# Peptides against a protein of PDB entry 7PB4, part 159

Target 1, 105 residues: chain A of PDB entry 7PB4
Amino acid sequence: KMLNIKEYKEKLLSTLGEFLEDHFPLPDRSVKKKKKNIQESSVNLITLHEMLEILINRLFDVPHDPYVKISDSFWPPYVELLLRNGIALRHPEDPTRIRLEAFHQ
Target 2, 218 residues: chain B of PDB entry 7PB4
Amino acid sequence: DALQMAVGYFEKGPIKASQNKDKTLEKHLKTVENVAWKNGLASEEIDILLNIALSGKFGNAVNTRILKCMIPATVISEDSVVKAVSWLCVGKCSGSTKVLFYRWLVAMFDFIDRKEQINLLYGFFFASLQDDALCPYVCHLLYLLTKKENVKPFRVRKLLDLQAKMGMQPHLQALLSLYKFFAPALISVSLPVRKKIYFKNSENLWKTALLAVKQRNR

## One batch from the design tools (peptide; made by RFdiffusion4, then SolubleMPNN)

Design b2_p12_6_s1 (from b2_p12_6, 4 letters changed)
Fold by OpenDDE base, seed 4:
Formats: sequence, C-alpha cells, structure tokens
Structure b2_p12_6_s1 (fold): chain B 105 residues (1-105), chain C 218 residues (1-218), chain A 12 residues (1-12)
Amino acid sequence: as target 1 above (105 residues)
Amino acid sequence: as target 2 above (218 residues)
Amino acid sequence: DILDIFLEVLKE
C-alpha cells in the first residue's frame, strides 16, 4: 500500500512536470542586474513543479498538519494560481501557510 | 535633482519625521507627475515607481496617481512588467489598481523593450479572464500577445464557456477570431466576420502623452 | 479551470 502511494506520487509529479514547465515557466531572471548594493536577496525562485512537490510531500508526510509556510522562494503568481483555482488552501488563522487541497477524499 | 529626490522619497520613505508628511508626499508626487507628462520617465524610474505603486506601500489614491504617470521617455523594461505582475498577485493592491495596470500595460505595450518574458506570462493573463472587471483589458492584452503556439484546445473551450456565460462580447469575439485564424480546426463555431476589432480604448488616459513620446523618439 | 486541466492530467 505505501509503495503504491509513492509510485502514484512519483507518477503524478512526473506527469505534471512537463505540463507545468510548458504552460507556467518561471520568468528568466538571469538578467544580471549589476550588483547595485541593494542586497536583493537573490532568493532563487522554485518552479511550480517543485512547489507542488513540497505541498504533496507535506500532505503525505504530515497529514495532521499538511500546511507549508510560504517562503521567499514561492513566486507570488504561483501561489495565487494554486489558491485561485482551489488547488491549495490558506490556513484559516495563518495566511502565510498553505496546504494542498485533498481532492481524493 | 527634484525628480531624484522625489523618487528617493517614494523608494526609501521620508528621511525626517516631518510633521507635514502629507505636504511632502504631495510635493514629490507633483514633481513626478510634472516630469512624466512633460518629458516622460527613464526606464529605471518606471521600474522603481511601478513596483512602489503595486506593492501596497502607500494608499490607493497615491498608488493610482503614481500608476497614471508611468509614462516612458523612451522604453519600459520588460523586467519591470514581470515584477509588476508579481506584485498584482500578492494582493496588496485594489481591484481598481489592477484594472488600471492592465489598461496601462495595453497602452504602453509598444514601448516595452522586449516581449519574450511577457509571453511566458500568457497562462497567468489567460487565467485572469474570469475576472469580469479585468476581462475586456486582458482580452486586448492577449490579442497582442497570442501566437499560434498559445492556441490550445483547452483555452478555446474556456473562451467559449466564457462567451456562453457573458454573452458575445466584442473583446471576446476579437480574441476568438484571432484564435480561429491561428487554429481554424479548433473553432467549429461560425464567428461573425467582424472586419473591425473593437477593444475598449484603454489609451484614452495617456493619448496626449503617448503622442508626445512617439514624437520624441522619431 | 486549471484545476480541470490538472485533474485531467492526474486522471491519465
């Protein structure tokens, strides 16, 4: 049973990966803005695929607290995309935390 | 110069706890407005001020006034637009500010230096079609951005569903006609051959300024 | 909805 869940998770993530890369790629931030001294903390944004992987992993690993804290690596358009389409939900008391909506319950 | 001081005020905030915060803010805002309408703003100034207007650092009235004077001297950086879209998704700006931004984006579209990264945002813009207030302006933007590769069966279905819900809106018809042009096999529905594409005139707010920008860059 | 697309991809 656990092996089937892991395999299903991997298949899900693999299938979503290509689709998400094609339709919702990260903007290329590679424009080397010259180091003006503003510590723009070059927080590397993660892909939508990686974000979903984090959310899925949290749901499976910690089902009693499936919420993930929104970090600076979470691109705001991705967060909005997931929330607006009902794929993710905000924590009712902490808007900085989101969870994957369990569609299969 | 006065403009640098004004931009610096909005970026860094007030240096001195001046008792008259509102008078100082108004002075700097007027400075930005005067320069923007007379000469346009440099791409760097637009980059700073556009982000400030959408970040929620100031009130809606101030943000609206800043956004209305985002008039380029020459070009707008594509990076500024990408950052702006990110701020829109943070949700700290009002619905009216979002509408104004899309109007601005359509009006200033030809002054954006590159389109490659903006084209990557196609899916996000398309997702905003469901917002009734944004829909007319988003359709216009998508009309400008749409390439053959963007015309997918699922997007066609979504546009047809939206048309079924909202009726045969001119802006939706314009976008559907473009989709049919690129992929006639995906749209079996007979679209009225509208020879004239009609979008809401989003440029009206900047018409005089845009004419001046075009004249300076000739 | 993107959800439907996601769900379609998930059902395959």
Scores: peptide ipSAE 0.046, ipTM 0.801, DockQ to the pose 0.027; fails the geometry check
Fold by OpenDDE base, seed 1:
Structure b2_p12_6_s1 (fold): chain B 105 residues (1-105), chain C 218 residues (1-218), chain A 12 residues (1-12)
Amino acid sequence: as target 1 above (105 residues)
Amino acid sequence: as target 2 above (218 residues)
Amino acid sequence: DILDIFLEVLKE
């Protein structure tokens, strides 16, 4: 059972990876490193694929609390994309937490 | 410079100690509005103010006024637009602000310095077609952005589904016609041959300002 | 729809 879930997860992520990269790439942050003082928080944004991997992992690892805290690495358009399409849901009491929708129910 | 002081006020926020916060806010807002409509704003000023307008730092009325005066002197930075789209998704701005932003984006499209990163946002804009309030303006934006590589079977299906739901909207028909042009095999439906593509005139709010910008840059 | 693709992949 665990092997099947892992394999399924890997297959899912692999299949989605190319699609997500093609259609929803991260914008190139022109890291113009020029020195001026504005602490542009150098937070590295993760890919949509990586975000989904985190959500999927949480759903499988902690099914009773499948919510992931939205970090600064979560690009807001990705969060919105997942929420608007019903792929993810916000926690009803904590809008900073999201879960993958349980499509298998 | 009065404009620099005004921009600095919006960027840093109101200094707590001012008893007349509303008067100060109005003064700086009027300064920005006056300069923007007369001369346009520098790309750096637009970058700062556009972010502020969409971040939810100020009330909706203030944000709306700021966004309405995002008129370039010369160009708008593509990076500013990418950042703006990010802020729109944070959900701190009103639905009306989102509509206004897309209207602004369409109106100012030719003044954006580059399109490479905006083109990468194609999928996000396409996803926004589901919002009935945004749909007309998003269709117009997509009409400007769409390349052959963007025309995919799943997007065609989505557009046809939207048409089935919303009816034969002129803006949707315009986008579908473009899709059919790029990929005729994907769209079997006979689209009415419209001689003129009609989008809602998003430029109406900025018509005079845009004419002035074009005249200054000639 | 990306959703349909996601859903299809997730249902699989």
Scores: peptide ipSAE 0.049, ipTM 0.812, DockQ to the pose 0.029; fails the geometry check
Fold by OpenDDE base, seed 2:
Structure b2_p12_6_s1 (fold): chain B 105 residues (1-105), chain C 218 residues (1-218), chain A 12 residues (1-12)
Amino acid sequence: as target 1 above (105 residues)
Amino acid sequence: as target 2 above (218 residues)
Amino acid sequence: DILDIFLEVLKE
């Protein structure tokens, strides 16, 4: 059962990877480092594929608390994309946490 | 400079100690509005104010007024638009603000300095077609952005599904016609030959301002 | 639909 889940996960992520890269790439942050000293912590944004991987992993690793905290690495358009399309759900009590919607009933 | 003071006020936020917070806010807002409509705003000013308008830092009324005066003197930075789309997705802005933003984006499209990064947002804009309030404006935006490489079978299906749900909307037909132009094999449906492609509610709130911008930059 | 694609991939 676990092997099938891992294989399924890998297949899912592999199949989605090309699609997500082609249709939902990260914008190149032209960080024009204008020299002003504000340490804008260049938060490295993760890909949509990586976000989904995190969500899927959490669902499988911690099924009783499948929620992931939205970090600064989560690009807001990706979060919105997942939420709007029902791929992810917000925690009812903590809007900073999201889970993958279990499509497998 | 009065404009710099106004922009600085919005950027830094209201200093807690001022007894007349509302009067100060209104003063600065009027300053921005006056300069924007008369001369346009510099790209840096638009960058700051556009993010403020979409960040939810101020109330909807203030955000709406700021967004309405995002009129460029010359150009809008593509980076400002990318950041704005990010803020739009944080969910702190109202539905009306989202609609206004897309209207603004369509109206100001030619004044954006580059399109490379905006083109990468194609999928996100396309996903917003499902929002009935946004759909007309998103179709118009997509009409401006669509390249042959964007015309995919799944997007064609989605547009046809939307048409089945919403009826033969002029904005959907315009986008579908463009899709058919790029990929005729993907669209078997006979589209009515419309002599004029028009997007409803394309009444540009900025029409007069944009004419003035174009005249100044000629 | 991206959802359909996601769902198809997730249903598999």
Scores: peptide ipSAE 0.052, ipTM 0.814, DockQ to the pose 0.029; fails the geometry check
Fold by OpenDDE base, seed 5:
Order: sequence, then C-alpha cells, then structure tokens
Structure b2_p12_6_s1 (fold): chain B 105 residues (1-105), chain C 218 residues (1-218), chain A 12 residues (1-12)
Amino acid sequence: as target 1 above (105 residues)
Amino acid sequence: as target 2 above (218 residues)
Amino acid sequence: DILDIFLEVLKE
C-alpha cells in the first residue's frame, strides 16, 4: 500500500512536470543586470513542479497539518494560480500558509 | 533633477514626520505626472514606479495616479512587466488597479522592448479569463500574444465554456476567431464572420500621450 | 481546464 502511494506520487509528479514546464515556466530572471547596489536578493525561485512536490509531500507526510509556509522562493503568480484554481487553499487563520486541496473526495 | 527627487521619494519613502507628508507626496506625484505626460519616462523610472504602484506601498488613489502616468519616453522593459505581473499576484492592489494594469499593458504593448518572457506568461493570463472584470482586457492581450503553439484543445474548451456562460461576447469571439485561424480542426463551431474585431478601447486613457510618444520616436 | 488536467492527474 505505501509503495503504491509513492509510485503513484512519482508518476503524478512526472506527468505534471512536462506539462508545467511547457505551460508555466519560470521567467528567465537570469538577466543579472549587474547594477551593483540594489541587493535584489537573488531569491532562487523554485519551479511550479517543485512547489507542488513540496505540497504533495507535506500532505502525505503530515496529514494532520498539511500546510506549507509560503517562502520567498514561492513565485507569487504560482501561488495565485494554485489558489485561484482550487488546487491549494490558504490556512483560515494564517494567510502565509497553504495546503494542497484533497481532491480524493 | 526634480524627477529624480520625486522617484527617489517614492522608492525610499518619506524621510520626515507627519504634517507635511501629504503636501510633499502631492508635489512629487505632480512632478512625475507632468514629466510623464510631457516627455515620457525613462525605462528605469517606469521600472521603479510601476513596481511601487502595484506593491501596495501607497494608498489606492496614489497607486492609480502613478499607474496612469506610466508613459514611456521610448521603451518599457519586458522585465518591468514580468515584475509587475508578479506584484499583481501578491494581492496588495485593488481590483480596479488590476483592470487598469491590463488596460495599460494592452495600450503600451508595442512599446515593450521584447516579448519572449511575456509570451511565457501566456498561461497566467489565460487563467485570468475567469475574472469577469479582467476578461475583456485579457482577451485583447491574449489576442496580441497568441501563437499557434498556444492553441491547445483544453484552452479551446475553456473558451467555448466561457462563451456558453457569458454569451457571445465580442472579445471572446475575437480570440476564438484567432484560435480557429491557427487550429481550424479544434473549433468545429461556425463563428460569425465579423468584419471588424472590437475590443474595448483600452488605449483611450493614453491616446494623446501615445500619439506624442510615436511622434517623438519618428 | 488546467484545473481539470491537474485534477485528472491528481485523481488518478
């Protein structure tokens, strides 16, 4: 049973990976315009795939508290995309935390 | 330079105490407005001020006024637009500011230096079609961005579903007609042959300014 | 629908 869940998770993430890369790629912020002074903290943004992986892992690993804290690595358009489409939900008391919606009803 | 001082004020925020803050704010805002409408703004100034307008640093009235004067002297940086879309998604701006931004984006589309990164945002713009207030302007933007590679079966289905819910809206029909042009096999529905594509005139707010920009860059 | 695709992928 546990092996089936892990395999299912891996298959899900693999299938989503190509789709997410094709339709929701990160903008190439690599234009390091070397303007020196504004420490635009080169916050390494994670991919939508990586974000979903984190959310899925949290749901499976900690089902009683499936919420993930939104970090600076979470690109705001991705967060909005997940929330607007009902893929993720905000914590009712803490808007900085989101969870994957349990679609298994 | 008065403009540099004004931009610096908005970027760094007010240095001094309470009573003269509103007068100082209004002075700097008028400076930006006057220069923007007369001469246009440099790409760097637009980069700074556009982010400020969408970040929620100031009140909605101030943000609206800043956004209305985001008129380029020559070009707008694509990076500024990508950053702006990110701020739009943080949710610190009003719905009216979001509408104004999309109107601005459509109006200023030809002045954006590159489109490669904006094209990568296609999926995000398409997801915003479900917002009734944004839908007319997003359809116009998508009409400008759509390539054959963007026309997928799931997007066709979504547009047809939206048409079923909202009726045969001119902006939806325009986008569907473009989709049918790129992928006729995906759209079996007979679209009325409209001789003219009608989008809401998003550029009306900037019509005079845009004419002036085009005249200066000739 | 991206949601439908996501949901289909998540429902499998």
Scores: peptide ipSAE 0.048, ipTM 0.804, DockQ to the pose 0.029; fails the geometry check

Design b2_p12_6_s2 (from b2_p12_6, 5 letters changed)
Fold by OpenDDE base, seed 5:
Structure b2_p12_6_s2 (fold): chain B 105 residues (1-105), chain C 218 residues (1-218), chain A 12 residues (1-12)
Amino acid sequence: as target 1 above (105 residues)
Amino acid sequence: as target 2 above (218 residues)
Amino acid sequence: SILEIFKEVLEE
């Protein structure tokens, strides 16, 4: 039974979600120390789960250009984690773009 | 205040033209160094300067000197450490700066005001064990951070695999011994009973400064 | 590797 790629994706993301929350949670930057002047642009950082979801979706939706541009919402430690562990790869010509590595080999 | 001017210089960058830039930089750097080693720095000053040292705004030599003088007057903010770890991952700092940071983090660990957010970074630190240059210092840091909840089967396997590859390193054995203490059922391997846990003395660079900080805060 | 961890989680 060809498990629908969508169902497999959903199961994968669901299973990873709990694991990622437990082991790689975002630091609670919510300590808005109201010091006025440094516009620390409250860049809303996304979770590692959300980041992986974006990467997976791009791989499936646009397989010929599976690269995602690194935005300010991408927490640098997450990016490094994915790259160092071979989960993601940088674009060879554009270091601001990353793709999910195909695990099915 | 000379220190405020120096910190402001590093934060905002040099205002004026080319020829006197190096002399001005050196003057401000010496000011920061002198105050840091004599009195320590306020948490706010460390927050600013630590980020600058790791952001790649200045050259490696300057960043190294700034990082070496990140000595607290009283406490270091946990938020500063979290931000610093983020900068380490941006890849604008040298490998030597990363090593120095972990040495600094271990040396200054007791002066960090809170540990809750740092504990959440456990997985990131654990992932850095694969870096041979960082491994001894990361093991020491993990030894300080590890709780029972962090001891998972997959991490045990990773540590044992690392030991198989690198040999029975004292820092790995120390961490494994702690893991066995928290979860004896996960580690069936007989670990040699070492009477003394030996980590590389990361604090040696700051030994005199740390003694002074402890004396001022008694 | 985290990949191995992810693979282990995915193989379960």
Scores: peptide ipSAE 0.042, ipTM 0.768, DockQ to the pose 0.028; fails the geometry check
Fold by OpenDDE base, seed 4:
Structure b2_p12_6_s2 (fold): chain B 105 residues (1-105), chain C 218 residues (1-218), chain A 12 residues (1-12)
Amino acid sequence: as target 1 above (105 residues)
Amino acid sequence: as target 2 above (218 residues)
Amino acid sequence: SILEIFKEVLEE
């Protein structure tokens, strides 16, 4: 049963990877803004695929608390995309935490 | 420079605990408005002020006034637009501010220096079509952005579904006609051959300013 | 919905 869940997870992530890259790519931040001294913490944004992977992993690893804290690496448009389409839900008491919607059940 | 002081105020906040915070804010806002409408703003100034207007740092009234005076002297940086879209998704701005932003984006579209990164945001703009308040302006924006590679079967289905719900709206028909042009096999429905594409005039707020910008760049 | 797209991709 656990092997089947892992395989399913991998298949899901692999299938979504190409689609997400094609339709929802990160903007190319490669514009070397000259280091003006504002420590814009160059937080590397993660891909939508990586974000979903984190959410899926949390759901499987910690099913009793499947919420992930939104970090600076989470691109706001991705968060909004997931929430608006019902793929993810915000924690009712903590808006900084989101979980994957269990729509596959 | 009065403009630099005004921009600095909005970016960094008040330096001195001015007893009359409201008067100081109004003074700086008027300075920005006057320069923007008279001469336009530099790309760097627009970058700073646009982000401030959408970040939720100030109240809705102030944000609206700032956004209304985002008039370029020459060009708008594509990076500023990408950042702005990110702020819109954070949800700290009002619905009216979102509408105003899309109107602004359509009105200022030709003054944006590059379109490559904005084109990558196509999917996000398309997802905003479901918002009734945004739909007319998003359709106009998508009409400007759409390339053959963006026309996919699932997007066609979504547009047709939206048309079924909202009726045959001129802005939806315009976008569907463009989709049919790029991919006639995906749209079997006979679309009325409208010779004239009609979008809601989003430029009305900036008509005079845009004429002035075009004259200066000539 | 993106969910529908996801479902379509998953059913493939």
Scores: peptide ipSAE 0.042, ipTM 0.797, DockQ to the pose 0.026; fails the geometry check
Fold by OpenDDE base, seed 2:
Structure b2_p12_6_s2 (fold): chain B 105 residues (1-105), chain C 218 residues (1-218), chain A 12 residues (1-12)
Amino acid sequence: as target 1 above (105 residues)
Amino acid sequence: as target 2 above (218 residues)
Amino acid sequence: SILEIFKEVLEE
């Protein structure tokens, strides 16, 4: 059962990877070294693929608490995309936490 | 500079608990409005103020007024638009603010310095088509952005499904016609030959300002 | 859509 889950996970991630890269890429942050004072939040944004990987891993690793805390590395458009399309759900009591929707129902 | 002070106020927030917070806010807002409508705003000023308007730092009324005066002196930075879209997705702004932003984006589209990064946001804009309030303006935006490479089978399906749900809306028909132009094999449905593309006049709010900007940049 | 891809992968 665990091997099948791992294989399924890998297949899911591999299939989604190309699609997500092609259709939902991160904007090129030209890190123009502009001057000192604007704290450009140097937060490295993760790809949508990486975000999904985190969500999937959490679902499989901790099925009783499958929620992931939204970090600064989560690009807001990605979060919105997942939520709007029903791919992810917000925690009912904590809007800073999201989970992958269980598609097996 | 009065404008710099006003922008600084919005950026840094009110320093001291002065009893006249509302008066100070109004003063600075009027300063921004006056300069924007008279001369336009620098790209850096738009960058700052646009983020503020969408961040939820201030109330909806203030945000609306800020957005209405996001008039460029010359150009709008593409980076500002990308950041703005990010803020829209955070969900701290009202639905009306979102609509106003898309109207603004369409109206100011030609004044955006570059389109490469905005084109990368195509999928996000497309996903917003399902919002009934945004749909007319998003269709217009997509009409401006759509390239052949964006016309994919799954998007065609989504547009047709949307048409089935909403009916034959002029803005949706315009976008579908463009899709058919780029990929006729993907759209088997006969689209009515509309000679005129009808989008809602999103520009009406800024019509006078846009004319002034064009005159200054000539 | 991402959802469609998910469904396709999950049905497989």
Scores: peptide ipSAE 0.041, ipTM 0.800, DockQ to the pose 0.026; fails the geometry check
Fold by OpenDDE base, seed 1:
Structure b2_p12_6_s2 (fold): chain B 105 residues (1-105), chain C 218 residues (1-218), chain A 12 residues (1-12)
Amino acid sequence: as target 1 above (105 residues)
Amino acid sequence: as target 2 above (218 residues)
Amino acid sequence: SILEIFKEVLEE
């Protein structure tokens, strides 16, 4: 059962990876590092693929609490994309947490 | 410079000690409005103020007024637009602000310096078609952005589904017609040959300002 | 769509 879940997860992520890269790439932050003082929080944004991987992993690893805390590395458009398309759901009591929608139900 | 002081006020926030916070806010807002409508704003000023308007730092009324005066002197930075889209997704701005932003984006589209990064946001804009309030303006935006490579079977299906749900809306028909132009094999449905592509006039709010910008840059 | 891909993979 565990092997099947891992294989399924890997297949899902592999299939999604190319699609997500093609259709939902991160914008090139031309971080022109010019020195001026605005602490642009150098938070490295993760790819949509990586975000989904985190969500999928959480769902499988902790099915009773499948929620992931939204970090600064989560690009807001990605979060909205997942939520609006029903791929993810916000925690009913904590809007900073999201989970992958259980499509198997 | 009065404008620099005003922009600085919005960027740094109100200094706690001012007893007349509302009067100060109004003063600076009027300064920005006056300069924007008369001369337009520099790209850097738009970058700062647009971010503020969408970040939820101020109330909806203030944000709306700021957004309405995001009129360029010359160009708008693409980076400002990308940042703005990010803020729209954080959910700290009202639905009306989102609508206004898309109207603004369509109206100011030609003044954006580059389109490469905006084109990468195609999928996000497309996802916003599901919002009934945004749909007309998003269709117009997508009409401006759509390239052959963006026309995919799944997007065609989504557009047709939206049409089934919403009816034959002029803005949706315009986008579908463009899709059919790029990929006729994907759209088997006979679209009525509309001689004129019709979008809601998003530019109406800025018509006078846009004319002035075009005259200055000519 | 991502959703369709997810559904297809998850139904599998």
Scores: peptide ipSAE 0.039, ipTM 0.776, DockQ to the pose 0.027

